Peptides against a protein of PDB entry 6GMG. Designs and how they scored, part 100

Target 1, 331 residues: chain A of PDB entry 6GMG
Amino acid sequence: DSDDRVTPPAEPLDRMPDPYRPSYGRAETVVNNYIRKWQQVYSHRDGRKQQMTEEQREWLSYGCVGVTWVNSGQYPTNRLAFASFDEDRFKNELKNGRPRSGETRAEFEGRVAKESFDEEKGFQRAREVASVMNRALENAHDESAYLDNLKKELANGNDALRNEDARSPFYSALRNTPSFKERNGGNHDPSRMKAVIYSKHFWSGQDRSSSADKRKYGDPDAFRPAPGTGLVDMSRDRNIPRSPTSPGEGFVNFDYGWFGAQTEADADKTVWTHGNHYHAPNGSLGAMHVYESKFRNWSEGYSDFDRGAYVITFIPKSWNTAPDKVKQGWP

## One batch from the design tools (peptide)

Design b1_p28_1_s3 (made by RFdiffusion4, then SolubleMPNN)
Fold by OpenDDE base, seed 2:
Structure b1_p28_1_s3 (fold): chain B 331 residues (1-331), chain A 28 residues (1-28)
Amino acid sequence: as target 1 above (331 residues)
Amino acid sequence: SELEEAKAIADAGIQQELEAYKANLAAQ
């Protein structure tokens, strides 16, 4: 039960982490040891190492979303999400492909839709947009200057995002970031902020009014990116898990992976940090574990999910939760 | 509050099933 969640205890500021364990191409550790690593590597504010606060430890205790929460400084809103979908592949496979033996038509369509998403291209799109945003932020000392710079950058690149409405999550994302308004954060100065990326895995078949088949096997038409922009309308994501296909089968509602602002050009070498479940050391789930996965391991996801989105948010440049280089594991 | 709702969703979201799945993948 959710009532078994416990906030991990504080770790001494200078306590070094124990070695991470290799786990199927990932580096794994218990949450308390991740806190130790976080304090050594990611905790810095204005160049000063910080102990993870009780509030931050509480956020972290929520599992996979907690990792993104503590590093981004806010609960994920998922408003500025990107993906890549190959419409031609989808149409071609539906037309010329056949269900596998024992596969229903709905299962086939759901699978084909899932396979028509390109995680690498979706990630690349988010990185491209984050780069544009970072250029727009660099010399902007108020929101108006940022928006003007952003529009200029988009025009120069002939990017379809230039046609988005002013109220779009794309243009409103910065102003809606709490840390942007904080005195010790951005202090309303865009040049003090940087764009960062996290990913969410979730289920497409969340519409309760839809067919049972869509809830079990996916909704092929749901959560597709808009052509040209790559923007995904996340408004219908209500954290509803996949419906079971057999008695006793259960699925989780989401997974979150933190990327931040790594500069590694090779997607396959990027590191994604995520958790397995909420911290319940005295409960049936046990202690929370944190994983640092390569992109391949992250993007593969689980059968619980048929959608991946790459989300942009912002953090103060003074935070070290999104360094240029992330090292997998410890040491 | 929105935060309370978010917390409730987060608490309910990551169930034992993900761990079981990971364990199964590891066993293969």
Scores: peptide ipSAE 0.027, ipTM 0.718, DockQ to the pose 0.279
Fold by OpenDDE base, seed 3:
Structure b1_p28_1_s3 (fold): chain B 331 residues (1-331), chain A 28 residues (1-28)
Amino acid sequence: as target 1 above (331 residues)
Amino acid sequence: SELEEAKAIADAGIQQELEAYKANLAAQ
C-alpha cells in the first residue's frame, strides 16, 4: 500500500557513500546511500554542496519517478517527448511475419509495434533537440529572445519543429518550468537554464474504450512519434498499466530514468538513474533501491511496458543534478 | 491539488523490484 511509504532520513552532508553493488550490468544501492552520493555529486547549487532537503527526500521516496523528480526539481509532466518509430519495418513485419507458436494476432501486432520503436534513435533525437534548445538558451535574457533563437536554429537545420505552434509543448516548455521563474533558479533568464533529458517507459494500451486485446497486448497505433519532429503526443498517457493476460498477473504503470545532460557521444556508455519502487522499509516492498544503468540496460525495459519516450525539460545551470559526466556506482 | 494528484500518481509507481525481475529474465 502507498501508505507504507516512508521519507528517508537525512544523511549528514559529509557522509561518503558506501560502495554500490554490481547487478546485471547496473550499479545498485539502497536509497539512503544514493542520498549520500547525491549530496556529494549532484547536490551542488552555485558550486556549493547541499544536504538533500526533507521535500527532496520525500520526492525521492516515490520510487522510479522520485529520482527524476528530485533531479529535475519538478514532477514529470512528460509534455515534450520524443521517440523513433520505423514504419517500414512495422509494415513489412506485419505483412511478412507470422505469429509465434501460441501467439495471438493481437499479441503479434503489439510485439511487432514494440520492436519497431528504435530507442537509440529516439534518444538521439531528444539529444539533438536538447542541443538546439541549449544553443537557443545561450545569451537569451528573456523568453522572446529564446524563442527567436530557437526558431532561427530550427530554420538553419531545416527542422520540422519550426512548424510547431507557439502554444505547443515544444515552445511552451521553458515558460512552464517552475525553476525558470524561481529567483534562485532561472529568474526568468533563459541563459541561466539548460535542457535535460529523462525517459519514461509506459504501456500503449491505455484506452479503456479500446479492445481488451489492445489493453493486454498493446495498441500498435498508440504513442507513435509525429513524422519529421519525432514528437510523441503524451496527452493520452494516464499512467494506466498493462492489463493482465493471465490470472494473478500484474503490471506497473510506468518507469522513469534520469539522464540529465551527459555529453558522452556513445549512447551505450550513457548512465541512466532510476528506482525500483517507493521507499517502504517497514512494508512488504522493502527499502527503495536506486540503480545506475547503462543505456542498454535501461532501454531494454520490462514486459510491463511497450513504449519508451525521451522527454526534455529544463533545470538551472547552477544545479549539478545533470553534470556533463556521470559515473556509474561508487566507486 | 496538482501536487496531491502528482503524489497519488507517484505512489502508484513501480511496485516490483527490478532485481527480481531481471533475475527472472536471466533464468528464462
Scores: peptide ipSAE 0.036, ipTM 0.731, DockQ to the pose 0.272; fails the geometry check
Fold by OpenDDE base, seed 5:
Structure b1_p28_1_s3 (fold): chain B 331 residues (1-331), chain A 28 residues (1-28)
Amino acid sequence: as target 1 above (331 residues)
Amino acid sequence: SELEEAKAIADAGIQQELEAYKANLAAQ
């Protein structure tokens, strides 16, 4: 029952976290202890640590999306999303592959499509684009200068994003970021902002007008990245979960993982922060837990999802929610 | 409002099944 969600209580600003617990290659802790870590490590505004506000604690209480929400400063809109899809692999496997024993044709096609996505390449593309955007943000003191810088950077790199329409989420993402317009945020100065990355896992078979098989086993044609750019049209993502394949089976609607702006070049060493469910300490779900996972643990996902997108948004440089280095766990 | 919609969506994002999955995976 959604009515069981509770906002975690405030934690004293100077309270140190308890040690995280190892959990299947991840570091795990209860949400209140994450708040303690967050206050020590990520809370800094203009170099000063801050107590997590009631509003931020409320956002955090929503679970996996709450971690991304509190660190990005806005509810995820998922407009500027990237992925990598191997079309040749997909076509080859469909042509030359065979369904497994007991696997339907639709199940086979859905699986092959899922396996044709490369999470590492998708993540790398998002990092590449974020780097270009960060260069364009540097020394740009108005949106026009930022956009001009972007176009120049893209032209120099011969990047297909240079051909995107001016109305594309790629060009509109900054202006649509609330913290960019805030006086204590970007104050309409692009040079005060930086690009950050989070990831969303979701189900491809969300079209209610499609076949039941697509809703159960995935839509092989849905949420593919555009060739050259890697952009994914997320407009059809309505947070609809996978349809049950058997009686009593249930799936969740999404998962979110926060990366931020880590500079670690090795994808496998990057840390992804996410939550398990909304905070319901007195309910059946129990207290929310926060996980800090390595990329391998994050990108593996769950059977609930057959798509992963890597999304770019922006935060003020004065925020420390996306530091260059993230340490897994505590201490 | 957009915020209300966001909250409704977030509230619907119950990940209890993910915990079960994780537990099962760890037990193997």
Scores: peptide ipSAE 0.028, ipTM 0.719, DockQ to the pose 0.266; fails the geometry check
Fold by OpenDDE base, seed 1:
Structure b1_p28_1_s3 (fold): chain B 331 residues (1-331), chain A 28 residues (1-28)
Amino acid sequence: as target 1 above (331 residues)
Amino acid sequence: SELEEAKAIADAGIQQELEAYKANLAAQ
């Protein structure tokens, strides 16, 4: 029950973390110990270590989304999302493939659609766009200068994003970031901001007016990226979980993973930080755990989800929640 | 408020199955 959620207590600023536990290629720890690590490594504002505030601890306590929330400074809006979909693979498998033994046609189509998404290419597209945005931010001291720089960068790269509407999530993302407007954040100066990335896993079959088969096995046509841009329309994502296929079966509504702004060129070596569930130390779920996973462990996802999106947002450069290098575990 | 809505969305997350799945993976 969500009523069992508890805000983790404050940790002393100088308290060092206990060692993380290795678990199938990932590092794991309890949320209180992650707070200790966060204070030592990620808490810095203008180079000064900070204690995680009560508000930040409350955000973190919400589980997987809480990790992204505390590090990005806002609840995920998922407006600027990217993915990669292999249309040729999808068409070929539908035409020439066959359902497995015991697999329904709808289940087959849903599976083929899921398998036609390329997580690595989706992530790479988001990194490419974030890099373009960061170049546009570097010497822009107002939003107009940022937008002009962005258009110029896109034109130089012959990127299809140059054709997006001025009101699109792509061009409006910076102005819609609260920390951009904050005095101790961007203070309306784009050059004080940087692009960061997180990922969301979710279910495609969320249309309540669609067939039961789509809700159970996925909607093959839902949440595909636009050709050329890689943009995913996330407006129909309402955090609706997969429908049960058997009595007693249940699915989770979403998972979130924080990447930030790591510079590691090899996707397989990048670290993704995520949580299991909301913090309920006195409840049936128990204490929240935080995981630091490699990309392969993150991108594999769960059967609860058939879509992955890579989302761009912004944080102040003065924050250390998105360092160039992330070390897995502790020490 | 936006925060209240965000909290409501987050609280609606049924993450028990996610925990069970993670536990099973860790046991392999």
Scores: peptide ipSAE 0.032, ipTM 0.727, DockQ to the pose 0.263

Design b1_p28_1_s4 (made by RFdiffusion4, then SolubleMPNN)
Fold by OpenDDE base, seed 3:
Structure b1_p28_1_s4 (fold): chain B 331 residues (1-331), chain A 28 residues (1-28)
Amino acid sequence: as target 1 above (331 residues)
Amino acid sequence: SEKAKAKEIADNGINQEKAALKANEAAK
């Protein structure tokens, strides 16, 4: 019951974190301790360490989405999402593969579709696009200059994104970012902003008008990236969880992981920060925990989800919520 | 409000993530 959600108390600005707990390649800590780390490492505005505000602590308390929320400065809209799907693998496996023992045809097709997504390539595509955007932002002092730069960069790379409509999420993402318009943020100056990345895990079978099998085992055709661009239409993502396949089974609606703007070239060495559930220290769920996972651990996801999207948004360069290097755990 | 929306969204599925995480990690 989300009614048990509690906003974590303020932590003194000078309080150092306790050591994180290593667990299966992840670093884990309770939310209050993450706040301490966040204040020491990520809180800086214009080079000055800040205490996490009540509003930020409240955002964080919402669990997995809260980590992305507090670090991006806005609730995720997921409008600019990327993925990679191997159509040939999918077709070949459907043709030549066989359901496992006890696996239904629908379950087989859903699984094959899930396995046909390449999380690493999806992530790399998002990073590529973010890099292009960052180059376009670098010396642009108004939105028009940014858009012109972006189009030039895309043309130079022969990128299919150059053909997107001016009103598409790709071109409108910056102007639709609240922190871009804030005086203490971008102040309408693109050169004060940078592209950042987070990931969302979710269920493909969300269409209530579709078959029960698709809702239970996935919709193989849903949320595929567009050819050439890698863009995923997220408009049909309504945060609907997977339907139970057995009595008493329940699934989570989504998971969010924060990457930011790490410069580590090896995807496997990148760190993803995420939460387990909303903070309910006095409830059945207990206190919220925050995890810092390597890409392998993050990208594996859960059985609750069969899609992973990598989303680009923007934050002010003056924020330190997306540093070039992220250290896993504490110390 | 964004808060109200977030609450509604969170109420729909976040409550089992801890269990899912443990199960996933244990399966490795």
Scores: peptide ipSAE 0.029, ipTM 0.731, DockQ to the pose 0.220; fails the geometry check
Fold by OpenDDE base, seed 5:
Structure b1_p28_1_s4 (fold): chain B 331 residues (1-331), chain A 28 residues (1-28)
Amino acid sequence: as target 1 above (331 residues)
Amino acid sequence: SEKAKAKEIADNGINQEKAALKANEAAK
């Protein structure tokens, strides 16, 4: 019951975190201890360490999305999303492949579609675009200058994003970022902002008008990236979980992982921060735990999900929630 | 509203820990 959610208490600003617990290649800790780490490492505004506010603690308490929420400063809108899909692989496997023993045709098609997504390439595309955006931001003191710079950068790289409509989430993302407009944030100055990345895992079969098979096994045609740009239309993502395939089976609606703006070139060495569930220390779910996972652990996902998107948003450069280097665990 | 989104999140009872345990058991 959602009524069991509790906001974690405040932690003293100078309190050091306890060591994280290793868990299957991840670093794990309880949410209260993550708050301690966050205050020591990520809380800095204009170089000054900050206590996590009650509002931020409340956001964090929502679980996996809460980690992204507190670090990005806004609830994820997921509008500027990227993925990579191998169309040739998909077609070839459908044509030449066979369902496994006991696998239905719909299950086979759903699986093949899932396997045709490349998480690493999707992540790389998002990083590439974020880099272009950051270059466009660097010397732009108004939105018009930013957009002009962005178009120039895209033209120089022959990037298909240059052909996107001006109303596209790609071009409107900055202006739609609350922290960009805030006086203590960007103050309408693009050069004060930087692009950051998070990831969302979700289910493709969300269309209620579709077949039951698609809801159970995935919709092979849903949430594919546009050719050339890698943009995913997320408008149909309504946080609907996978339908049960057997009695008593239940799936969760989504997972979120925070990457930020790490500069580590090796994807496998990047750290993704995420939570397990909303904080319910007195409820059946228990206390929220926060995980710092390597890309391999994050990108593997769960059977609950057959889609992964890498989303770009923006935060003020004065925030330290997206540092160049992220250390897994504590110390 | 942010509250509506939050409610949608909470209502779906995200339990990744359970899923992670299952995945780890399957990998053994």
Scores: peptide ipSAE 0.028, ipTM 0.721, DockQ to the pose 0.166
Fold by OpenDDE base, seed 2:
Structure b1_p28_1_s4 (fold): chain B 331 residues (1-331), chain A 28 residues (1-28)
Amino acid sequence: as target 1 above (331 residues)
Amino acid sequence: SEKAKAKEIADNGINQEKAALKANEAAK
């Protein structure tokens, strides 16, 4: 019940976190302890530690999305999303592959589609684009200069994104970022902003007008990246979970993982921060827990989801919510 | 609105930990 959600209490600014504990190959802690870590490591504005505000704690209390929310400064819009899909593999497997024993045709097609996505390549594409954007931001003091720089960078790299419409989420993402317009944020100066990345796991079979099989086993044609750009149209993502395949079965609607702007070149060594559910210490769900997972653990996802998108947004450079290096756990 | 989305999140009762536990147990 949504009424069970509670905002975690404030933590003293100088309170050190307790050690994280291992949880199935990831570092795990209760939300209150994450707030302590956040204040010590990620809270800095212009180099000064900040206590997590009541508003930020409220955002965080919403679970997995709350982690991305508090670190990005806004609720995820998911408009600038990237993925990688192997069309040739998909076609080949559909043509030459066979359903497993007991697997329906719809299950087979859904599984093959899921397996045709490459999480690592999708992540790499987002990192590539974020890097291009960061170069375009670096010396731009107005949006026009940023856009000009961006187009030049894309042209130099012969990137298909250069052909996107000016109204595309790719070009409009910066101007639509609240922190860009804030006086204490970007103050309309692109050079004060940096690109950051988070990931969303979700279900492809969300169309209520589609077959029950697609809702149960996935829609093989949904949420594919555009060729060349890698852009995913997320407009049809309505946070609808997978439909049950058996009585009593239930699925989660989404998962969010925060990456930020880590510079670690090896994807497998990158750290993703996410939460399990909304904070309900007095409810059936219990207290919210925060996980810091390596990419392997994050990208594996759950059976609840058959899509992974890597999303770019922006934060002020003065924020330390997206440091170059993230250490897993505590200490 | 952000509030509407927040309500949607809460109403869906996200419990990823149980899902993760099940997946990890199956992988053993």
Scores: peptide ipSAE 0.029, ipTM 0.722, DockQ to the pose 0.167
Fold by OpenDDE base, seed 1:
Structure b1_p28_1_s4 (fold): chain B 331 residues (1-331), chain A 28 residues (1-28)
Amino acid sequence: as target 1 above (331 residues)
Amino acid sequence: SEKAKAKEIADNGINQEKAALKANEAAK
């Protein structure tokens, strides 16, 4: 019930955060304390700290998606998404594997499909593409120059993305970014922008016309990446949660994790920032908490989800919401 | 428009995140 959602109050610009609480390899804090950290570390515009605005606090209050929203500057559109799927593993396990005791055939197939996704390879693909985009942005002062640079980079790398249509989300992502067009953002200058990454966890069995088994246990054929490019068609993602398998069971619709533009080469050492639920300090859910998780903790996900996508978007270089290095917790 | 969409999305499923997170943390 979103009626209990409350916008966190403003925090003084110079207020320092309280220490985060460690929890099973994660760092956790209440949303108000995250705002304090955000103002000290991530709020900088052109090198100057900024107080989180009421609008930004409102965005943040929406929970896991709110963390990505406030740091990316826009509600996630999820159009430029990447994943990695091992087709051979999937086929072999289906052919040679057997359902576990008490596992239905549909449950077995759904599980095998879920396990055939490689989160690390999906993340690495997104990072690879983001790097190509950043090189294309570096000296491009208009969109045409950016697109030309991008095509050249892809050709040099023999990347299958070079064959994408000019109207694809891949080529249109920059022009569709609001901050690119803002005077205090990109001001239509690609060289003022950088590529950033976030991740979405969601359920594959969202087709209402499909079998009940697919809605309960997953659709093995849904949301697979295209061969060569790694692009995932997210057009069918409608934020529909997994269907209950037993009476009283309920699942969450999605989870979002913010990575930004960290330069740490070891995926396992990267930090992902996410929230648990919308902020309801006076409601049954309680206050929103923010987590900073290592990649292993993030990529593990929940039973609510059987898909993970790694999405590229853009922010102005003048923003510090995506620094090269992210420190977990406080201090 | 974006706020309205976010509200709709939040109303549909975020209510179970705390419980799911707690369960997963306990399993680690």
Scores: peptide ipSAE 0.030, ipTM 0.733, DockQ to the pose 0.213; fails the geometry check

